Peptides against a protein of PDB entry 5FRP. Designs and how they scored, part 8

Target 1, 225 residues: chain A of PDB entry 5FRP
Amino acid sequence: VEWTESIPQIIATREDISKELNQALAKTFIDSDPRVRRTSVMIFNKVPVTEIWKNITNKAIYTSLLHLAREKHKEVRELCINTMAKFYSNSLNEIERTYQNKEIWEIIDTIPSTLYNLYYINDLNINEQVDSVIFEYLLPFEPDNDKRVHRLLTVLSHFDKKAFTSFFAFNARQIKISFAISKYIDFSKFLNNQESMSSSQGPIVMNKYNQTLQWLASGLSDSTK

## One batch from the design tools (peptide; made by RFdiffusion4, then SolubleMPNN)

Design b1_p9_1_s2 (from b1_p9_1, 5 letters changed)
Fold by OpenDDE base, seed 2:
Structure b1_p9_1_s2 (fold): chain B 225 residues (1-225), chain A 9 residues (1-9)
Amino acid sequence: as target 1 above (225 residues)
Amino acid sequence: MLDFSSLKP
């Protein structure tokens, strides 16, 4: 653990991290101790993306990072999912594609597929986290149409078949959620009017309101679990 | 499968 915690400082101070250090770092991502794995993932959060690309040249490190997205240890998994999504976004924004870094990009370009494939685990907490990182890092709101389309095409260009299926399912779900929220608002407005609430439609709308709330709530993870 | 059919106005 202590050794791994020192790595960010080493990366920041040394322009040329030895092959041996990269190999040693690669082993920490697959260490039996979840604390070591956690600390290893944190390197990607503490070190600027440009320095990571420059100094971490062992492809096994990146591959191992992506594998931690399916880690059994909840904290490590959650950290990894956020980290890899952010790292992907930062890499797209800051790292040029060159011949020298092509092999690493081939791995990094699979991050969107890796994330969308997590929906098949059918865990509400994982689903919520994946939803969050998609909106925050993979497909953030971009007012510039050209940039937005370019980002979308970039993300989709490396999708596997499963990721495409998940993508379409995700979009379909978003439409449904949007509709449900719209109805929730309409029902709320109706019920907030005393005359409307006292009408023959009052009980009917109240029932629909409750159903809409239950549906919306059922899609949310229990924050207490 | 969430049946949204009941939410039709």
Scores: peptide ipSAE 0.008, ipTM 0.585, DockQ to the pose 0.054; fails the geometry check
Fold by OpenDDE base, seed 4:
Structure b1_p9_1_s2 (fold): chain B 225 residues (1-225), chain A 9 residues (1-9)
Amino acid sequence: as target 1 above (225 residues)
Amino acid sequence: MLDFSSLKP
């Protein structure tokens, strides 16, 4: 743990990390201690993306990072999912594609597929987290149309078949959620009107309101678990 | 699959 915690400082101060250091770092991602794995992931959060790309040249580190998305330890997994999504976004924004970094990009370009494939686990907490990182990092709001389209094309260009399926399912779900929210608002407005609530439609709308609310709630993760 | 058919206005 202590050794791994020192790595961000080493990366910040050294121009080139030795092959041996890279190999040692790669081992920390597969360490039996979740704390070591966590600290390893945190390197990607503490070190600027440009410095990571410059100093971390061992492919195994990036591959191992991606594997932690399916980590048994919940905290490490959650951290990894956020970290890899953010790292992906930062890399797209700040790192040029060169011949020298091509092999690393081949791994990084699989991050979107890795994330979308997590939906197949059918865990509500994972689903919520993946939803969040998609909106925050993979496909963020971008007012520039060209940039937005370019990002979308980039994300989709390396999708595997399963990721595409998840992508379409995600979009379909978003439409349904949007519709449900719209209905929730409409029903709320109706029920907030005393005349409407006292009408023959009042009980009907109340029932629909409750159903909509229950549906929306059922899709939310239990914050206590 | 959540059947929203019941939520049709």
Scores: peptide ipSAE 0.008, ipTM 0.583, DockQ to the pose 0.053
Fold by OpenDDE base, seed 1:
Structure b1_p9_1_s2 (fold): chain B 225 residues (1-225), chain A 9 residues (1-9)
Amino acid sequence: as target 1 above (225 residues)
Amino acid sequence: MLDFSSLKP
């Protein structure tokens, strides 16, 4: 743990870390101690993306990072999911594709697929986290059409079949949620009007309102769990 | 599956 915690400082102070250091770091990602694995993932959060790409040249490290997205240890998994999504976004924004870094990019380009494949676990907490990182890092709001299309094409270009299926399912779900929210608003407006609430439609709308709320709530994780 | 078809205005 202590050794791994020192790595960000080493990377920040040295332009090139040795092959031996890369190999040692690779081992920490597969360490039996979840604390070591956690600390290893944190390197990607503590070190600028440009320095990571410069100094971490062992592809096994990146592969291992992606593997931790399915880690049994909840804290490590959650950290990894956020870290890899952020790292992907930062890499797209800041790292040029070169011949030298091609092999690393081949791994990094699989991050979207890795994330979308987590939906098949069918865990509500994981689903919620994946939803969050998609909106924050993978497909953020972009008003520029060309940039938005470029980002979308980049994300989709390396999808496996399962990820593509999950992508469509995700979009279909978003449409349903949007519709439900719209109805929730409409019902709320109706019920907030005293005349409308006292009408023959009042009880009907109240029932629809409650059903809509229940449906929306059923898709949310319990914040207490 | 909420049959939103029933939620037609």
Scores: peptide ipSAE 0.007, ipTM 0.574, DockQ to the pose 0.045
Fold by OpenDDE base, seed 3:
Structure b1_p9_1_s2 (fold): chain B 225 residues (1-225), chain A 9 residues (1-9)
Amino acid sequence: as target 1 above (225 residues)
Amino acid sequence: MLDFSSLKP
């Protein structure tokens, strides 16, 4: 753990990380101790993306990072998912595609598919996290139409079949949620009016309100779990 | 297959 914690400082102070250091770092990502794996992932958060690309050249490190998205240890997994999504976005923004870094890009370009494939686990906590990183890092709101479309096409260009399926399902779900929220608001407005509540429609709308609320709640993760 | 069927209203 202590050794891995020193790596960000080493990267910041040295222009070239030795092959031996890269090999040693690669081993920390697959260490049996979750604390070591966590610390390894944190390197990607503590070191600028440009320095990561420059100094971390061992493909196994990137492959291992992506593998941790399915980690059994919840904290490590959650950290990894956020880290890899952010790293992907930063890489798209700051790292040029060259012949020299092509092999690393081939791995990094699989991050969107890796993330969208997590929906197949059908875990509410994972789903919530994946939703969050999609909106924050993969497909953030972009007011410029050309930039927005370009980002979308970039993300989709490396999707596997499963990721595409998840992508369409995700978008369909967002539409449904939007509709449900709209109805929730409408029912709330209706029920807030005393005359409407006292009408023959009052009990019917109350029932629909409760159903809508239950449906919305069922899609939310339990913060206590 | 992602069964989003649970999100059926």
Scores: peptide ipSAE 0.008, ipTM 0.590, DockQ to the pose 0.131

Design b1_p9_1_s3 (from b1_p9_1, 4 letters changed)
Fold by OpenDDE base, seed 4:
Structure b1_p9_1_s3 (fold): chain B 225 residues (1-225), chain A 9 residues (1-9)
Amino acid sequence: as target 1 above (225 residues)
Amino acid sequence: MFDFSSLLP
């Protein structure tokens, strides 16, 4: 743990990390202690993306980072998912594609697929987290049309078949949620009108309101679990 | 599966 905690400082102070250090760092990502794995992931959060790309040249580190997205330890997994999504976004924004970094980019370009494939675990907490990182990091709001389209195409360009299926399912779900929210608002407006609530439609709308609310709630993770 | 058709007016 302590050794891994020192790595961000080493990366920040040194222009190059030795091969041996890279190899040692790679081992920390597969350590049996989840604290070590957590600390290893945190390197990607503590060190600027440009410095990561410059100094971390061992492919195994990046591959191992991606594998931690399916780790059994919840905290490490959650951290990894956020970290890899953010790292992907930052890399797209700040790192040029060169011949020298091509092999690392080949790994990094699989991050979107890795994330979208997590939906198949059918865990509500994971689903919520993946939803969040998609909107925050993978496909953030971008007012510039060209940039938005370019980002979308970049994200999709390396999708596997499973990721594409997940992507379409995600979008379909978003439409359904949007519709449900719209209806929830409509029903709420109706029920807030005393005349409408007292009408013959009042009980019907109340039932629909409750059903809509229940459906919306069922899609949310239990923050207590 | 929630039947959204029930939410249609």
Scores: peptide ipSAE 0.008, ipTM 0.487, DockQ to the pose 0.049
Fold by OpenDDE base, seed 1:
Structure b1_p9_1_s3 (fold): chain B 225 residues (1-225), chain A 9 residues (1-9)
Amino acid sequence: as target 1 above (225 residues)
Amino acid sequence: MFDFSSLLP
């Protein structure tokens, strides 16, 4: 743990981390102690993206980072998911594609697919986190149409079949949620009117309102769990 | 699958 905690400082102060250090760092990502794995992931959060790309040249480190998205240890997994999504976005924005970094880019370009494949775990907490990182890092709101399309094409260009399926399912879910929210608002407006509430439609709308709320709530993670 | 048709007027 202590050794891994010193790595961000070493990366920040030294140009060209030795092969031996990269090899040692690669081992920390697969350490049996979840604290060591956590600290290893934190390197990607503590060190600027440009310095990571410059100093971490062992592809096994990046591969191991992506594997931690399915880590059994909840804290490590959650940290990893946020870290890899952020790292992907920062890399797209700040790192030029060169011949020298091609092999690392081949791994980093699989991050979107890796994240979308987490939906198949069918865990509400994981789903919520993946939803969050998609909107924050993978496909952020972009008012420029050309930039938005370019980002979308970049994200999709390395999808596997499962990731595409998840992507379409995600979009379909968003449409359904939007529709449900719209209906929730309509029903709420109706029920807030005393005349409407007292009408023959009152009980019918109340039932639809409750069904809509239950449906919306069922898609939310239990914040207490 | 939630039947949204039930929410349609």
Scores: peptide ipSAE 0.007, ipTM 0.483, DockQ to the pose 0.048
Fold by OpenDDE base, seed 2:
Structure b1_p9_1_s3 (fold): chain B 225 residues (1-225), chain A 9 residues (1-9)
Amino acid sequence: as target 1 above (225 residues)
Amino acid sequence: MFDFSSLLP
């Protein structure tokens, strides 16, 4: 743990990280102790993306990072999912594609597929986290249409078949959620009017309101679990 | 599966 905690400082101070250090770091991502794995993932959060790409040249580190998205240890997994999504976005924005970094880019370009494939685990907490990182890092809101489309095409360009299927399912779900929220608002407005609530339609709208609310709630993770 | 048809006016 202590050794891994020192790595960010070493990366920040040394321009030439030895092959041996990269090999040692690669082993920490697969360590049996989840604290070591956690600390290893935190390197990607503590060190600027440009310095990571410059100093971490062992492809096994990046591959191992992506594998931690399916880690059994909840805290390590959650940290990894956020870290890889952010790292992907930062890499797209700040790292030029060169011949020298091509092999690393081939791994990093699989991050969107890796994340969308997590929906097949059918875990509500994982689903919520993946939803969050998609909107925050993969497909953030961009007011410029050309930039937004370019980002979308970049994300989709390396999708596997399963990721595409998940992507379409995600979008279909978002439309349904949007519709349900719209109806929830309409029902709320109706029920907030005393005359409307006392009408023959009052009980019917109340029932629809409750059904809509229950459906919306069922799609959310239990924050207490 | 939630039946959205019930939410149609």
Scores: peptide ipSAE 0.008, ipTM 0.484, DockQ to the pose 0.048
Fold by OpenDDE base, seed 3:
Structure b1_p9_1_s3 (fold): chain B 225 residues (1-225), chain A 9 residues (1-9)
Amino acid sequence: as target 1 above (225 residues)
Amino acid sequence: MFDFSSLLP
């Protein structure tokens, strides 16, 4: 753990990380101690993306990072999902595609598929996290149409079949949630009117309101778990 | 597979 915690400082101070250091770092990502794995993932958060691409040349590190998205330890998994999504976005923005870094890009370009494939686990906490990182890092709101389309095409260009299926399901879910929220608002407005509440429609709308609320709540993770 | 259909009322 202590050794791995020193790595960000070493990367920041040294221009060339030795092959030996890269090999040692690769081992920390697959360490049996989740604290070591956590600390290893944190390197990607503490070191600028440009310095990571320059100094971390061992492909196994990037591959191992992606594998941690499915690990059993919740904290490490959650950290990994956020880290890899952010790293992907930062890489798209700051790292030029060259012949020299092609092999690393081939791994990094699988991050969107890796994330969308997490929906198949059917865990509400994972789903919520994946939703969050999609909106924050993969497909952020971009007012410029050309930039938005370019980002979308970039993300989709490396999708596997399962990721595409998840992508379409995700979009369909967003539409449904939007519609449910709209109905919730309409029902709330109706029920806040005393005349409407006292009408023959009052009990019917109250029932629909409760159903809509239950539906919305069922899609949310339990913050206590 | 995440069944998004379960979210349909």
Scores: peptide ipSAE 0.006, ipTM 0.470, DockQ to the pose 0.150; fails the geometry check

Design b1_p9_1_s4 (from b1_p9_1, 5 letters changed)
Fold by OpenDDE base, seed 4:
Structure b1_p9_1_s4 (fold): chain B 225 residues (1-225), chain A 9 residues (1-9)
Amino acid sequence: as target 1 above (225 residues)
Amino acid sequence: MLDFSSLIP
């Protein structure tokens, strides 16, 4: 743990991390202690993306980071999912594709597929987290149309077959959620009107309101777990 | 296939 905690400072002060340090760092991502794995992931949050790409040249580190998305330890997994999504976005924005970094980009370009494949675990907490990182980091709101399209094409260009299937399912779900929210608002407006609530439609709309609410709630993770 | 059928209101 302590050694891994020192790595951000080493990266910030040194222009080149030795091969030995890279190899040692790679081992921390597969350490049996989840605290070590957590600290290793935190390097990607503490160090600027440009410095990571410059100093972390061992492919095994990036591959191991991606594997932690399926980590058994919940906290490490959640941290990894957020970290890899953010790192992907930052890399797309700040790192040029060169011949020298091609092999690392081949790994980083699989991050979207790695994330979308997490939906197959069928865990509500994982699903919610993946939804969040998609909107925040993978496919963020971008007012510039060219940038938005370019980002979308970049994300999709390295999808595996399962990721594509998950992507379409995700989009279909978002449409359904949007529709349900719209209906929830409409029913709420109707029920907030005393005349409407007292009408023959009042009980019918109340039932639909409750069904819509239950449906929306069933898709949410248990915040207590 | 992710069964989102449960997500149809």
Scores: peptide ipSAE 0.015, ipTM 0.547, DockQ to the pose 0.105
Fold by OpenDDE base, seed 1:
Structure b1_p9_1_s4 (fold): chain B 225 residues (1-225), chain A 9 residues (1-9)
Amino acid sequence: as target 1 above (225 residues)
Amino acid sequence: MLDFSSLIP
C-alpha cells in the first residue's frame, strides 16, 4: 500500500519511470489485498492523464485496470468503473494517437465496450453507475453535431457484439423512461386540477399515475443499499 | 414490462 501511494509523486517528479517500476506497478493491480488494488486505481485519479501516458508504458497495467471493473470487491470495482470512464474521456481529449502509443490505445479503446458489457451482470447499482459514466464521460452532452457524431463513432468503433446489444437496449430504455416521465408529468397536471380529479377520469388517471411511478421507481437502485 | 400501450391516448 505505502509503496503504491508513493507512485503519483514519483510520476510527477520523474520524466521516465523505469521498466522495473512499471513491472512492479503492474503487480499491484493484481494484488490479493483490495487496499493495494484500490490504491493502484487511484493513481489514475491523482496523476494527470498526460503524465500517465508518458510514464505508464506497461500495457499490462491498463489491461489490469479494465479487469478490475468486474472484481468482487465493491469499492474497488466502483472506483475502477469511474476511473476508467474518466480516463477514457480525458485520453480522447488530451492524448494524440501516435505510433508509439498505439498498443495502449488499442486497450483504452475497449473501455466503452468493457463498460457496456457490465449491464450483463444485471445488478442495479452497477447499471446506475454505468448509466452515470456514459452520460458524464463516454457520451457527454455536446451541442456541436460534428463533435457529437465523431465521439459517438469513436465509442462505437471498437464495440463487440455484446456491447452493441447493450447500447441498443440502453437507448430503447431511455426512450421508454422519457415517455414515462412525460406521462408522469401529464398525469400529475391532471390530478392537480380539482375539477379533473373529481371527474369520472380521476380514478383512472390516478391508477395510471401510480403504475407509471412504480415503473420509474423499479428501475432505480435502493439508495440505502 | 409496463404495457405503455394503454397510456398512449
Scores: peptide ipSAE 0.009, ipTM 0.537, DockQ to the pose 0.047
Fold by OpenDDE base, seed 2:
Structure b1_p9_1_s4 (fold): chain B 225 residues (1-225), chain A 9 residues (1-9)
Amino acid sequence: as target 1 above (225 residues)
Amino acid sequence: MLDFSSLIP
């Protein structure tokens, strides 16, 4: 643990990280102690993306980072999912594609597919986290149409078949949620009117309101778990 | 599955 915690400082102070250090760091991502794995992932949060690309040249580190997205240890997994999504976005914004970094980019370009494939685990907490990182890092709101389309095409360009299927399912779900929220608002407005609530439609709308609320709630993770 | 078809006026 202590050794791994020192790595960000080493990367920040040294331009050339030795092959041996990269090999040692690669081992920490697969360590049996989840605290070591957690600390290893935190390197990607503590070190600027440009310095990571310069100094972390062992492809096994990046591959291992992506594998931790399916880690059994909840805290490590959650940290990894956020970290890899952010790292992907930062890399797209700040790192040029060169011949020298091509092999690393081939791994990094699989991050969107890796994330969308997590929906097949069918875990509500994972789903919520993946939803969050998609909107925050993969496909953030972009007012410029050309930039938005370019980002979308970039994200989709390396999807596997399962990721595409998940992507379409995600979008279909978003439409359904949007519709349900719209109806929830409409029902709320109706029920807030005393005359409408006392009408023959009052009980019917109340039932629909409750059903809509239950449906919306069923798609949310329990924040207490 | 909530049938929202009845909710469309």
Scores: peptide ipSAE 0.009, ipTM 0.526, DockQ to the pose 0.041
Fold by OpenDDE base, seed 5:
Structure b1_p9_1_s4 (fold): chain B 225 residues (1-225), chain A 9 residues (1-9)
Amino acid sequence: as target 1 above (225 residues)
Amino acid sequence: MLDFSSLIP
């Protein structure tokens, strides 16, 4: 743990991280202690993306980072999912694609697929987290149409078949959620009016409201778990 | 597929 915690400082101070250090760091991502794995993931959050790309040259580190998205340890997994999504976005924004970094980009470009493939686990907590990182990092709000389209095409260009299927399912779900939220708002407005609530439609709308709420809630993770 | 037909007034 302590050694891994020192790595961000080493990367920040040295431009030529040795092959040996990269090999040692690669081992920390597969350490049996989840604290070590967590600390390893945190390197990607503590070190500027440009310095990571410059100093972390061992492909196994990046591959191992992606594998931790399916980690059994919840905290490590959650951290990893957020970290890789952020790292992907930062890399797209700040790292030029060159011949020298091509092999690392081949790994990084699979991050979107890796994330979308997590929906197949069918875990509500994972789904919620993946939803969050998609909107925050993969496909953030972009008012510029050209930039938005370019980002979308970039994300999709490296999708595997499963990721595409998941992507379409996700979008279909979003439309349904949007519709349900719209109805929830309409029913809420209706029920907030005392005259409307006391009308013959009151009980009917209340039932629809409850059904809508139950449906929306069924898609949410249990915050207590 | 959630049938929202019941939710449409």
Scores: peptide ipSAE 0.007, ipTM 0.556, DockQ to the pose 0.047; fails the geometry check

Design b1_p9_2_s1 (from b1_p9_2, 5 letters changed)
Fold by OpenDDE base, seed 5:
Structure b1_p9_2_s1 (fold): chain B 225 residues (1-225), chain A 9 residues (1-9)
Amino acid sequence: as target 1 above (225 residues)
Amino acid sequence: LEEFKKLEE
């Protein structure tokens, strides 16, 4: 743990990290202690993306980072999902594609597929987290249409078949959620009007309101678990 | 994903 905690400072102070250090760091991502794995993931959060790409040259480190998205340890998995999504976004924004970094980009370009494939685990907590990182890092709001389309095409261009299917399912779900929220608002406004509640439609709208709430709630994880 | 479809029906 302590050794891995020193790595961000070493990367910041050294122009070149030795092959031996890269090999040692690669081992920390597969360490049996989840604290070691956590600390290793945190390197990608603490070190600027440009310095990571410069100094972390062992492809096994990047591959191992992506594997932690399916980590059995909840905290490490959650950290990894956020970290890899952010790292992907930062890499797209700050790192040029060159001949020298091609092999690393081949791994990084699989991050969207890795994330969309997490929906097949069928865990509500994972689904919520993946939803969040998609909107925050993978497909953020971009007012420039050309940039937005380019980003979308970049994300999709490396999808496997499962990720592509998951992407369509995700989009269909988002449309349904948006519709349900709109109806929730409409029903809430209706039910807040005393005259409307006293009408023959009052009980009908109350029932629809409850059904809408139940549907929305069923898609949310228990925050206590 | 298939189980998510079952919760929508």
Scores: peptide ipSAE 0.027, ipTM 0.718, DockQ to the pose 0.215
Fold by OpenDDE base, seed 4:
Structure b1_p9_2_s1 (fold): chain B 225 residues (1-225), chain A 9 residues (1-9)
Amino acid sequence: as target 1 above (225 residues)
Amino acid sequence: LEEFKKLEE
């Protein structure tokens, strides 16, 4: 743990990290202690993306980071998912694709696929987190159409078949959620009108309102779990 | 995916 905690400072201060240090760092991502793994993931969160790409040259580190997205330890997994999504976005924005970094890009370009594949775990907490990182980091709101399209194409271009299927399912779900929210609003407006509530439709709309709420809520993780 | 089908009815 303590050794790994020193790594961000080393990366920030040194222009080149030795091969041996990279190898040692790679081992920390697969350490049996979740605290060590957590600290290792935090390197990607604490160090500027440009410095990471410059100094972390061992492919195994990046591969291991991606694997932590599926680990059993909740805290490490959650941290990893956020970290890799952010790292992906930052890399796309700040790192030029060169011949020298091609092999690392081949790994980093799989981050979107890795994230979309997490939907197959069928865990509501994971799903919610993946939803969040998609909108925040993978496919952020971009007012520039060319940039937005380019980002989308970049994300999709490295999808495996499963990720592509998840992508379509996600989009279909978003449409359904949007529709449900619209209905919720309509029902809420109706129920807020006393005349409407006193009508024969009042009880019917109340029932539909409750069903809509239940459906919307069912897609959310239980914050108590 | 199946739980989402019930709102379209």
Scores: peptide ipSAE 0.031, ipTM 0.733, DockQ to the pose 0.089
Fold by OpenDDE base, seed 3:
Structure b1_p9_2_s1 (fold): chain B 225 residues (1-225), chain A 9 residues (1-9)
Amino acid sequence: as target 1 above (225 residues)
Amino acid sequence: LEEFKKLEE
């Protein structure tokens, strides 16, 4: 743990990270201690993306990072999902595709598929996290139409068949949520009007309001778990 | 894939 905690400072200060350091770091991603794995993932959060690409040249490190998205330890998994999504976005924005880094890009380009495939686990907490990182990092709001389309095409161009299926299911769910929120707003406005509440429609709208809230709440993870 | 319940109309 202590050794791995020192690595971010070493990467930030040294231009030539030795092959031996890369090999040692690769082992920490598969360590039996979740604290070691957590610290290893944190390197990708603490070190600038440009320095990561420059100094972490062992392909196994990137492959191992992606595998941690499906690990059993909740804290490490959650950290990994956020880290890999952010790293993907930062890489697209800051790292040029060259002949030398092609093999690493082949791994990084699979991050969107890796994330969308997590929906098949059918865990509400994982689903919420994947939803969050999609909107924050994979397909962020971009006012420039050309950039937005290019990002979308880049994300989709490396999808496997399962990721495409998850992508369409995700989009269909977002439309349903949007519709439910719209209805929630309409019902809330109606119920806030005393005249409307005193009408024959008052009880009917109250029931629909409650059903809408229950449906919206059913899609949320339990914050206590 | 999570089966989302249909919102009743």
Scores: peptide ipSAE 0.031, ipTM 0.740, DockQ to the pose 0.217
Fold by OpenDDE base, seed 2:
Structure b1_p9_2_s1 (fold): chain B 225 residues (1-225), chain A 9 residues (1-9)
Amino acid sequence: as target 1 above (225 residues)
Amino acid sequence: LEEFKKLEE
């Protein structure tokens, strides 16, 4: 643990990290202690993306980072999912594609597919986290149409078949959620009107309101679990 | 992927 905690400072201060240090760091991502794995993931959050790409040259480190997205330890998994999504976005924005970094980019370009494949685990907490990182890091709000389209094409260009299926399902769900929220607002306005509530439609709208709320709530993780 | 339950109309 203490050794791994020193790595961010070493990466920030050294121009060249030895092959041996890279090999030692690769081992920490597969350590049996979750605390060691957590500390290893935190390197990607503490060190600037440009310094990571410069100094971490062992492919096994990046492959191991992506593998931790399916980690059994909840805290390590959650940290990994946020870290890899952010790292992907920062890499697209700050790292040029060169001949020298091509092999690392081949791994990093699979991050979107790795994230969309997490929907197949069918866990509500994982689904919510993946939803969040998609909007925050993968496909962020971008007012420039050309930039937005370019980002979308970049994200999709390395999808496997399963990731595409998840992508379409996600988009279909977003449309349904939007429609449900619109209905919730309309029903709420109706129910707040005393004349409307006293009408023959009052009980019907109340039932639809309750159904809409239940549907919206069913898509959310239980914050108590 | 469990089909997100259709909002019954």
Scores: peptide ipSAE 0.030, ipTM 0.735, DockQ to the pose 0.155

